Peptides against a protein of PDB entry 8HF1. Designs and how they scored, part 14

Target 1, 320 residues: chain A of PDB entry 8HF1
Amino acid sequence: NVMLYATKPTEVMVSFPHQEQVLTVTRLISAEIEKFYVSLDLMNIGVQPIRRSKSLQCLRDPSKKSFVKQLFNDFLYQMKEYGIYAASIAIISLIVEFDIKRRQAETLSVKLMHRTALTLCEKIRHLLVQKLQDMTYDDDDDNVNTEEVIMNFSTPKVQRFLMSLKVSFADKDPKDICCLVFVERRYTCKCIYGLLLNYIQSTPELRNVLTPQFMVGRNNISPDFESVLERKWQKSAIQQFRDGNANLMICSSVLEEGIDVQACNHVFILDPVKTFNMYVQSKGRARTTEAKFVLFTADKEREKTIQQIYQYRKAHNDIA

## One batch from the design tools (peptide; made by RFdiffusion4, then SolubleMPNN)

Design b1_p9_3_s2 (from b1_p9_3 with E5T A7F)
Fold by OpenDDE base, seed 3:
Structure b1_p9_3_s2 (fold): chain B 320 residues (1-320), chain A 9 residues (1-9)
Amino acid sequence: as target 1 above (320 residues)
Amino acid sequence: ELEITEFEL
């Protein structure tokens, strides 16, 4: 019995200070979204046609109002968890989505609803960009994408993540890097991707070292609702990572979908590990010699996180 | 300087 000692990755926990920096701008944005929800509830958009899926389960198309609220709730989550800089990127994705939905609107009432949502997103974008510019003495839009602005307007978790990337990968050969970054939510993948593009471009030690890509997991709701664009993007992103044209992949619960991702030397878990399956699957991608598995925890949650990881290790050793 | 506090688990 050759027990194949699966080379266990080195597990690293990075702590970050629990700073509840409630900026005035974040309170203002939250209050504007809450006012918008009151107005949205009063909007008459008529009865929406139920699309019958070809499968016998009537998956109720989420109400057009519920989808609008979901996008703003996901934005509020990203602003809270990743900071104002990440929120400035996240809001652009909402602008693009609401502009598409406005153009595709079958009724004047639905068109008006998406137009009102878009106008709010544009206002939020201006408030965020103005706050990023408060640190730049120059009114030039190009000056908000500096390493300093990104770091100062990111949450302590994101700051520690960016620093861990810089320390881990500064001046390394791009070919020796195979990095995964796991996030909880699908919308976070695109937000953190945009943040990393700007951070890498502003950081000389990383500019020619890291080439990021992102992969959004398949929408469990229906493969028929995945846009042709999203499916093309996923295929291209996976192929670039397989070919070594990208060496850092941001993903959500993609591993549950059986996507064959290469053996990686670095795995970062940016969000809390909530399940045993997430722990085993993400750790199971750190398979190279000297592979690192990096977790992030708030100082207040450190002891609870350690206890949870020991429970997952015990359970994994009892199954493996 | 933000200190990276790395703990081996």
Scores: peptide ipSAE 0.054, ipTM 0.767, DockQ to the pose 0.152
Fold by OpenDDE base, seed 5:
Structure b1_p9_3_s2 (fold): chain B 320 residues (1-320), chain A 9 residues (1-9)
Amino acid sequence: as target 1 above (320 residues)
Amino acid sequence: ELEITEFEL
């Protein structure tokens, strides 16, 4: 019995400088969101009928003010973690969500609340796009999707991620690539997907090499809250990745939900590894010969991250 | 040029 020693993936850590790029635009956007929260707290949305579904008392009613605040807080997190370019894509997801909710609103007060949120999102979008255009001599919206603009308006983490992709996959055969990108948050999948589409299109060496897709975990809340469009997208994206029509998959926590993805040659962990389960499951997807498992860390957190990974590696070896 | 500092773990 030749125990096929499953070749352990090469574990690589990429460090990046912790730059809190305090851009004036990010401060302005944050201040506009805080002003909106004050106005939102003053809005009378009325007593919504608590849909007493007997079993799930903890379902955050998506029509509540708290959900609106959650989406903006999630956006602020993306802007901080991934940069202004990623934020310009992330805001579109908020626009879509608030427009859907505005149309689905059962009351005029809730409809007005979502309309006000949408108006703020459009203002934020304009502020972001205007800032991206500061590097472009042309007022053409298509000119903001250059490699240079994407790189300049991305956080050091995202810059290092994009460069690592370019170095790893430039001029390679698309068939030889099976790449996973893990992110912590569901909404980050769509944001990084949009960023990657634009980056790949602007980078000749990656054009026709990388075909990205994204999969989002099922909302633990109810499949009824997932749009039919999102479910169709997820099914199509997973199938394209299985069929080799997509060779890069962005995912969040999807492996915890029993979605089996194929063995990959590259696994990128874009966000901090917070759990042993995430480490084992994500690393366990890097199963091909010469597979790489790439982690990203801020220079300030490097030592702590290394220690955490060594603890996880030790714990994994003690169970295996 | 952005230098990628990679190290094997």
Scores: peptide ipSAE 0.410, ipTM 0.899, DockQ to the pose 0.133
Fold by OpenDDE base, seed 4:
Structure b1_p9_3_s2 (fold): chain B 320 residues (1-320), chain A 9 residues (1-9)
Amino acid sequence: as target 1 above (320 residues)
Amino acid sequence: ELEITEFEL
């Protein structure tokens, strides 16, 4: 009996200080979004005809207001969880999406709603960029993309993640790297991708080492709104990662949806492991002999995280 | 500095 020692990855936990970055700018942005929600609730956009989607699943909000609120709620989450620098990238994704929705609007009222949302996003972008410039002597937009600005305007979790990437991959051969980064939310994939592009470009030790890509899960709220562009991007990104043209892949719940991703030597879990399935599936991608499975936890949640991981390990061993 | 904890197997 060759005991197939299933090469279990080395499981690593990185602690970070629980600091609520209570910046005045984040409070101002939150208050502007709340005021916008009050205004949005008062907007008469008419009853949109319920186009029967052939998929029984989501009652399309006939107002599309819930979708607008979801995007801003996801933005607020990213600003809180990843910091102001990540928020400056996340807001660009909202701008692009609201501009597309504005152009696709069948009614003047819906067009106006998306235009008002877009105007708010531009205001938020200016507030964020102005805050990033507080550390720069030069008014140049390119000067906000330095390693120092990225680190100072990132949450402690993101700081420890970026430090972990630098320590793990500085001056390595890009061919020896196959890295997955798991995040909870689909919009976080785009945000962390943009952050990593700028961080890698500003970090000489990583510039020629890491080539990031991202993949987003299917839109559970509206698979019919998954743009042809998003599907093309997803296929291209996965292919680049399979071909070794990308060596770091940011992904969400995409693995639960049966997207085949290769075996990796590094797996980072940037967000809390909320489910046993997420633990098993993400850990199951770290398949090399020296594979690392890295978790991030706040110092206050360290003990609870350790206990949860031991429970998941026990449950996994009882099924194996 | 990174506070790293290795989980025992």
Scores: peptide ipSAE 0.221, ipTM 0.846, DockQ to the pose 0.147
Fold by OpenDDE base, seed 1:
Structure b1_p9_3_s2 (fold): chain B 320 residues (1-320), chain A 9 residues (1-9)
Amino acid sequence: as target 1 above (320 residues)
Amino acid sequence: ELEITEFEL
């Protein structure tokens, strides 16, 4: 019985104003995706042979249309939850994925579907980049990766997260930092990683302080679809974090898969805590004596979030 | 300046 003497981390809540991004560009992008879904539903792709892989979760949509819709729905979620700047990074992941799927297409109709999706992604990327450039008054500096642009085109949640990082880690020794950032979705790990790389590089107080990495959980759909590259990346990222070559790790549901991450002094929960297990597992990584566990909540949901955390604390104390 | 409203829980 390893009594998990969970050192009680200091639990902190950061509130942010609930701001729906009422940007004309976000409405235009959403309307273009909805128009694309109507066109996608009308596409005749043929029935693909369901290869019975023994894993029950092979929801292979026989048309592969569901996967295309999932990626765009995932993008729309990134744009809504994290902002236009994060969306400009998220769209690159869709471009890469649709180009891979286009090259792997067994039929001309499937190839055309992925090409049409790719063309829409390039249009969306252009609209996002153009909107980021509208704030760069100097036509000469194509660098949309400034602290100002990142902050202005991020949601209030992401703004408070970046400020919390700056306040917590400005001019600190990188060896004294072991930070986890938990997000709900796997694609958010890559998006927030790209955002943090650009933010850290644009912020002098953080450039030599924070070295981020990301880790995505295993794809439950097939261990065979984890590219040898993704497995190598995960092993390398974990090893860099263990060796202290990286001091900030962005994670999704990694803890459910038995990935042993070291004890950390900072744990940020960027997305809402939806389950008791997520609360216990993420909080259980904040094990140092001065460990901080930081939650983010909209002002409108603050009371509900506080009540939920107190229920989880009570339930955890009743089991311990 | 964006104010961080931080509360200890």
Scores: peptide ipSAE 0.406, ipTM 0.899, DockQ to the pose 0.133

Design b1_p9_3_s3 (from b1_p9_3, 3 letters changed)
Fold by OpenDDE base, seed 2:
Structure b1_p9_3_s3 (fold): chain B 320 residues (1-320), chain A 9 residues (1-9)
Amino acid sequence: as target 1 above (320 residues)
Amino acid sequence: ELEITEFSL
């Protein structure tokens, strides 16, 4: 019995200033979404046929409207928590989703509902891209994907995260890196992945050093709607990370379901640790000798976060 | 230059 002395990871907290970026564009977008919700509530989409799926367990939200609102609420969350650059990526995911749903619509009324949602998403995309372009002095270089644009249009949390990646991994050997990034929400995985792709490509010190992947949790709401494609993609992403073809994995809470991921040397918790289980499971992946477990906190929440982590440590030591 | 303030926990 080799007692693998679980080398306790070095636990680090990175603080960031709580600056609400009061952008006029974010207020405008929020107001357009609220106007859309009022219009959506007035839409008559008719009685939707309850498809009896054989699995009794999937509470299909029968309201196709509720799902539309959920996607926009998730978008508003991404914009608030990660900034307008991340929002410009997140909106593309909504466009894709609503286009799929528009094409799959069984009724004209549902098709029109998704078309209206798409029209709003395109308007939001235009407003975001226009705001990202306001920093490009050169009218000719439409490249909103520079390190500067990404940093300036990201929240202080994301700025500190990106800087922490740069400092931690600049000019390192890709094989020496096994990094996990935990986020709370499924859609955050995709937008942070897209943000990281662009950031890594624009940052020479990280170019060819970091190869990101993402893993989306199983949608507890509808395992039957997990496209065969999504399941194949999840398996492929995990395999690439196991094979070392990817060295940074973005995860939403999914390690709870027993996904066997290798021992990592870096674990970043981008969102607040809400549960003891999340703390133990995420920290339990940082198992190399020099492993770092990095938390992000607003300066105003620092003391509360420290106290919470000490409570979790105590509880973990009392069980061990 | 953005400073990273790290605290050891």
Scores: peptide ipSAE 0.353, ipTM 0.896, DockQ to the pose 0.151
Fold by OpenDDE base, seed 1:
Structure b1_p9_3_s3 (fold): chain B 320 residues (1-320), chain A 9 residues (1-9)
Amino acid sequence: as target 1 above (320 residues)
Amino acid sequence: ELEITEFSL
């Protein structure tokens, strides 16, 4: 019971300016996805056999179109919440998934649907990479993975997160670091992991200090959709974090059921805390004497966030 | 500058 061992970590709230990245490229990408949705709705892919897997919750869309829309909606969310640099990494995950689905397609119409989605993802990737290259003054070194490019093409939330990591961990001993980063959505774990790998590699003060891993929560929806590879990867990532070979773990809120993660000295909540359970469980991982629990809030939401955290603290103290 | 609000416990 995580509630019984309430260590009182130092709670820190980091404010960031509410800036919508109003880039022409983001508007263009959104418009291309909306045009694709109109085309997708008009596609006749036939009636797909509803394999009722006994797990009630996977209403497999008989059209498989909802899954395609879900992946693009997830991408649009990442582009909005984390910025165009994070989006350039996120789109690669869509490319991989649509290529797998294209190869696994049972019908020509379904194969064509995934092929058109894949073609759109490649166009989006090109538009994003081209925009990242607009800041590279030297035509010869196409390295869009610099600290400057990452910072300039990240949202204020991600900028403040990266700055908080640099301030917290610059030139520290890797053995003294046990950090968790919580994100709301499963796909964000991979995106933020890729961003952190590039940021750490481009930041000398962090390069030999932070070794990131990620963990996607178990899909309660179907154990069948967790590839054997994904389950092996999760076990390996957890083991590396236990052995101290990784000292930063990115995880979704689904850490509720059965992942025994060690006591951490840093817990970052990158996305808004939406539930009391998420607050208690994530805070309950910051168990060392000097543990920090760090939240991020937009300036416009600061008062509301403070009030919500005080309500959660009160509710936690009333149960303990 | 990081606007850090420490919640006093």
Scores: peptide ipSAE 0.055, ipTM 0.751, DockQ to the pose 0.132
Fold by OpenDDE base, seed 3:
Structure b1_p9_3_s3 (fold): chain B 320 residues (1-320), chain A 9 residues (1-9)
Amino acid sequence: as target 1 above (320 residues)
Amino acid sequence: ELEITEFSL
């Protein structure tokens, strides 16, 4: 009985310094959002009609105010976890969403609420872009999308992730690369995708080597809330990755949805592994010979992360 | 420098 030892991926942990980016601009943006929440709570938008979704589970449509707060809270999370450069990309997604919601508003009060949110997003965008330009004042090139600007305005986690991509993939054949990047939140997929596009464009050794795509998991809340555009994008992105037209896929929790993604040679976990299921599913995608499974941890959480991974390895071997 | 820890098999 030759036990086919399933080729276990090489598990790698990359440490990063726990530096809170204490920038004056991040404090200012957070304070402006908190002031906006006080103003938003005082806004009279009337009673919103509860749309009964055809799915028998009355997941209450989030109130129009709670949805606005959710988008800004997700933005604040992106700014804290990934840095100012990532935040400058994330804010564009809020601008697009609030402009759509403003145009689709059924009442003047709801239209005004989304207009006020949009005005705040434009102010935040200006503050972020101005801060990115502070490094370019000595060079005649107004281009904030350099490798240096991306690195300097990214968190230590994102810096180590970008360095790990450069070390892993510099000057390689794009056909030999099948990479997954897992993130916790759906909004992070698009933000990190935009960051990677600019980083790859600014890094000669990765130009024509990495072709990124992103896939947002289906909203468990309602398939009816997925825009026709989001569904078309997901289908196209998956197909490009299957056809080898893209070789790096950014995913949030996608494996829970039974998405048939190819066996990969690299799996990066950008955010902390919070569940045994996430560990097994993401590791189970690193199935090629010499596959790498790469985790990122803050130095302060290193020992706890190591212990957690050994517990997950033990539990996985007890089930297998 | 990347501080890399490989998990022993």
Scores: peptide ipSAE 0.244, ipTM 0.841, DockQ to the pose 0.130
Fold by OpenDDE base, seed 4:
Structure b1_p9_3_s3 (fold): chain B 320 residues (1-320), chain A 9 residues (1-9)
Amino acid sequence: as target 1 above (320 residues)
Amino acid sequence: ELEITEFSL
């Protein structure tokens, strides 16, 4: 019995201060979304015909209002967890989605609902961009995509993540890097991807080193709601990562859905590890000899996080 | 400078 001593990855925890960025702009945006929810609940969009697709026992919300609220709730989560800069990227995804839904609307009432949501997203985008510009002293440098702006308008968690990337990968050979970044929510993958593109482009030490991609989980609500473009993107992104044309992959629960990716030398868990399965699957991707598995935790939750990881380690060793 | 505090688990 060659005990394949699966070289256990070096497990590291990075702590960050719990700073509630109580920015006035964040409060204004939250209040505008809350006002919008009140208006949305008053909108009569009629009963949408339940097209019985055979496979969806999932109650299509005949109102389509739940989906609108979900997107704004996911945006509010991203703004809170990743900061204003990440929110400025996240809002673009909402704009694109609501414009698609507006164009696909079968009724004038549904078209108006998505138009109202889109108008709110444009207002939110303007408020976010204006706040990012407050750091640019020079009215002429409209470039809100600098390393400084990204860092200053990111949460402490995201700041430590970006610094960990810089320290880990500065001036390295791109071929020596195979990095996974795990996030909880599918929409966070695209948000963090957009943030990383701008950060890498603004950081000379990373510009020719890191090539990011993202993969989003299958939409459990309906494969019919996955755009042909989204499915094409997923296949292309995974292939680029397999071929080494991308060396950093942002992913969510996609690995639980049986998407196989190669063994990696770095695995970052940007969001809290909520399940044993997430811990085992994500850690199981860090399989090279010098693999690093990095967790992020708030200082206040450090002890609780350590105890949870030790419980998961014990449970994993009892099964292995 | 932001300090990265790493802890070995």
Scores: peptide ipSAE 0.350, ipTM 0.896, DockQ to the pose 0.133

Design b1_p9_3_s4 (from b1_p9_3 with A7S)
Fold by OpenDDE base, seed 3:
Structure b1_p9_3_s4 (fold): chain B 320 residues (1-320), chain A 9 residues (1-9)
Amino acid sequence: as target 1 above (320 residues)
Amino acid sequence: ELEIEESEL
């Protein structure tokens, strides 16, 4: 009985310094969003009709106000966790969403609410872009999408992630690369995708080597809230990754949904592993020979992260 | 140069 030892991936931990980006611009943006929340609470938008979803679980449609607050809270999370450069990409997604909601508004009061949110997003975008340009004032090139600008305006976690990609994939054959990047939040997938497109375009050693895609997990809340465009994008992105037309896939919690993704040689966990299921499922995708499973941790959380991974390994060996 | 502190788990 040759026990086929399933080749366990090499598990690697990358540490990063816990530096809170104490920038004046991030404090200003946070204060403007908090002022907007006070104004939003005072807005009379009337009683919103509860759409009964055909699914028997009355998940209350989030109030139009709570949805606006959720998008800004998710933006504040992206800015804190990934930095100003990532925030400059994330804000575009809010602008697009609020413009759609403004056009689809059934009442003048709801239209005005989304217009006010959109005006704040444009102000935030201007503040972010202006801050990115502060490094380019000495060079005649107005291009904020350089490797240097991306690195300097990213959190230490994102800096280490980008460096790990460069070290792992510089000048490699794109056919030999099958990479997954796991993130916690669905909005992070699109934000990190936009950041990676600009980083790869600005890094010669990664040009024509990495072709990123992103996949957002299905909203557990309602498949009816997934836009036809999002579903088409997901199907196209998965197919491109299966066909080898994309070799890096950014995912949020996607493995819980039974998405058949091929065996990968690299799996990056950009955010903290919060569940045993996430650990087993993400690690279970690193199945090729010499596969790497890479975790990112703050130095302050290093010991706690190591202990948590050992507990998950023990629990996994007790079930297997 | 940013150093990457990698440790095998």
Scores: peptide ipSAE 0.374, ipTM 0.873, DockQ to the pose 0.150
Fold by OpenDDE base, seed 1:
Structure b1_p9_3_s4 (fold): chain B 320 residues (1-320), chain A 9 residues (1-9)
Amino acid sequence: as target 1 above (320 residues)
Amino acid sequence: ELEIEESEL
């Protein structure tokens, strides 16, 4: 029971300027997705066979169109919240998923729907990569994975997060680090993982210090649809983190359901704390001596965030 | 250099 351990981590808030991404490329991408939604609504894919599994109630879009829209809405959220660089990684996950769905399509109309979605993802990927390359002055090294490119094409929130990692962990012994990074959404775990791999590799002070892993919570979708590969990967990632072969774990708020992770010395909350339970569960992982619990807030939301954390702290002390 | 505005809660 995480609530019983009154560990007092140092609670830190990092402020960042609220910048709306006013890039022409983000507006173009959003407009292409909206045009695709109009086209998608007009597509006749027929009635899909209802699979009898009771656990699939949430996947009962008979059109499978809601799932396509969900993935693009998730991508738009990542592009807005984390930036163009993170979006260039996020779009690859959509490409992989739509290619799988295209190959698994039982009808020509569903196959065509996933093919059109895939074609849009490839166009978006090209627009993003082209924009990342606009800063590479040297025509010869197409390497968009530099510290400079990552920082310049990340949101202020992600910039402050990466800087906080650099300041916290530069030239430290890897064995002395046990870090959790909490994000709201499952797909963000993979996106931020890919971003961190590239950032750590491009940052000499972190390259041999941080070894990241990610953990996606169990799908609320039936345990039958969690691929044997995904379950094996999650078990391996958890085991690597327990064995100290990984010292930074990116996880979604779904850690409520019985993943026993070790006591950590750093906990970063990259997304807003929306619930008391998320506050208690995430803070309750910062259990070592001198543990830090770091929150990120936009300047405009700073006062509201402070008040909310104070309310959660009070409520936690009243239950303990 | 980007400064980190940290505040203790």
Scores: peptide ipSAE 0.370, ipTM 0.876, DockQ to the pose 0.150
Fold by OpenDDE base, seed 2:
Parts: C-alpha cells; structure tokens; sequence
Structure b1_p9_3_s4 (fold): chain B 320 residues (1-320), chain A 9 residues (1-9)
C-alpha cells in the first residue's frame, strides 16, 4: 500500500484592486436592458401549451420571458464581473441562443419576442465592439483581439488571472501543464474560454503552450433539453483534456458530479469559493507535486476570504 | 508592469 502522500497543494491568494470601471457604455447597456424588460413585460405572448414531458422532474420554467431575462441577467453579470471584452464574447452566445429560439418558435408572438431580444443583442454587440475599437488608433486594424485591448477592457480580477497564467506558463512545455479554471456560472465558461483563446493567440509566450477547453455543467433545469450536441461536446472536451490535447479546462462547478479528471498541477478559482464542498473538490484536483491552488480576491474582501479558507481547512482536517 | 500580489495562504 503506497500511501500516496497527497502532497497538499500550495494555496495562493492573488489580490486585485476593487476598481469599478465606470464606463458610460456599461451604464448605457444596462439601461437598454432595463428598458427592454419593461417592453418584454408588456408583450402578450399568449398561453404557452404545457408540453407534458414524461419526466416529472424538469421544472420547465413555463415563462419563456423568464428565460430571456435570465440570459440578459447572466450577460450583465459577465460584463460586471469580467469586463466589456468578456461581455463582447458573452453577447454572441445570447445572439446564437435567441436565433435558435426564434427559429424554434411555435407562435408568431414568441418569434417576435426572440427577434426583439436578438435586435437588442446586436445593438449591445455594436456598442461593445465600438468601445473596444476606441483604443485602436489605427482605423485600419479592426483587431480588437490584441493583448492590450483584452487587458485594458477586462476587470482587475481577469487582468490578474491572465497575468497569473502568463507568469505561470510562459514558455513551458505543454505536457507539463494540467490546469483547471473554476467559474461559478455556465455562461462564464464560454466567455472566459473565448477570452483565453484570443489572449493566448495574442500572447507569444502562451501561443502553442496553452490549449484551452471548457466544460459546461449539466443544466439541472432541463436535462431533456441538453442537446445531443452539448452532451457530445462535453464528452469530447473531457476526452481532449484526458488525452493531453487540451491542458487547460474551464469548468463551472461540475466536478461535483464525479467527472474523473486527471490530477492537475494548477487550479485557479476565478470566482469566490461559496461552499465547503467547492473548496474541497476543487482543491482535491491539485494533486501533483508542486501543485498550486490559486484564489482571486478583491483587496477589500481579502481578510474575509482568508478567514473563510481557514474555516474550510479546519473543517476539512476535522473530517480527515 | 502590473505586479501580481501573491500571498501564500
């Protein structure tokens, strides 16, 4: 019995300044979404037929309006927590989703609702892209995907995360990297993935070093609506990470469901650790020699975060 | 250069 001494990962806290980027564009976008909610509440979409799915367990949100509001609320969260660059990627996911729902609409009223939402998303996209272009002095290079643009239009948290990746992985052998990035929300996985693709491509030291992938949690709300495509994609993403074809995996809270991922040498927690289980499970993936477990905290929340981590450590040691 | 303030926990 080789007692694999589980080498405890080095736990690191990265502090970031709590700077609310007061951008006029973010206020304008928020105001446009609020105006849209008022208009959405006035829309008569009629009585939607309750499709009896045979699975009693899926609380289908009967309100197609609630789902539209959820997507925009998730977008507003991405914009606030990760910045306008991440928001420019997040809005594309909304565009795709509303276009799918528009095409799948059984009624003209529902089709029009999703069309109106889509029109707002295109307006938001234009406002975001225009703001990203304001830093490109050269009218000719519409390339908003530079390291500089990504950094300047990301929140301090995301800036520190990207810098931590650069410092940790610059010019390393891709085979020596097994990195997990934990985020709270499903939609954050996609926008951070898109951000990382662009950042890695624009950063020579990370180009061909990091190959990101993402994994979206099962939507507890509707396993029946998990497209066969989403399930296939999740399996493919996990397999690529197992095979070493991807060395950075972005996850939303999904390791709770027993996804067997290899031992990692880096675990980044981009969002606040809200539960003891999340702490134990995420930390429990950092199992290699010299593994790092990295937390991000605002300076103002540093002491509170430290106390919370010490409480979780104590609780973990009392169970072990 | 933005410095990363890392602290061991």
Amino acid sequence: as target 1 above (320 residues)
Amino acid sequence: ELEIEESEL
Scores: peptide ipSAE 0.375, ipTM 0.874, DockQ to the pose 0.151
Fold by OpenDDE base, seed 4:
Structure b1_p9_3_s4 (fold): chain B 320 residues (1-320), chain A 9 residues (1-9)
Amino acid sequence: as target 1 above (320 residues)
Amino acid sequence: ELEIEESEL
């Protein structure tokens, strides 16, 4: 019995200060979304015909209002967890989605609902971009996509993540890098992807080193709501990562859904490890020699996180 | 400069 000592990855914790970014703009945006929810609840959009697709035991919210609220709640989460810069990328995804839903609207009332949501997203985008421009002293350099702007308008967690990427991968051969970045929410994958594209482009040491991609989990609500474009993107992104044309992949619960990716030398867990399954599956991707498994934790939660990881390690060793 | 506080687990 050659015990394949599966070289256990080096497990590292990166601590970050718990800073509530109490920006006036964040409060204004939250208040505008809350006002919008009150107006949305008053909107009469009528009863939408429940098209019984045979597979959806999931109660389609006949109001479609729950989906609108979900997107704004996911945006508010991203703004809180990743910062204003990430929020400026996240809001574009909402704009695209609400414009699609507006065009696909079967009724004038539903079309108006999505138009009102879209108008709010454009207002939020303007407020975010204006705040990002407050750091550009030169009125002529409209480039809010600098390393400095990205860092200053990111949460401490995202700052430490970007620094960890820079330290880990500066001036390395792209072929020697196989990196996974795990996030909790599907919409965060695209947000962090957009942030990383801009950060890598603004960082000379990474520009020709890291090629990011993202994969989003299957929409558990309905495969019918996945755009043909989204499904095509997922297949293309996974193939690029397998072929080495991308060396950094942002993913959520997609790996739990049986999407197989190669063994990686770096695994970053950007969001809290909430389940034993997430710990085992994500860590199980760091399988190369000298593989690194990196967790991010707030200083206040450090002890609790350490104890949770030790419990997961024990449970994993009892099964293996 | 922001420092990275890494600790091995």
Scores: peptide ipSAE 0.387, ipTM 0.878, DockQ to the pose 0.150

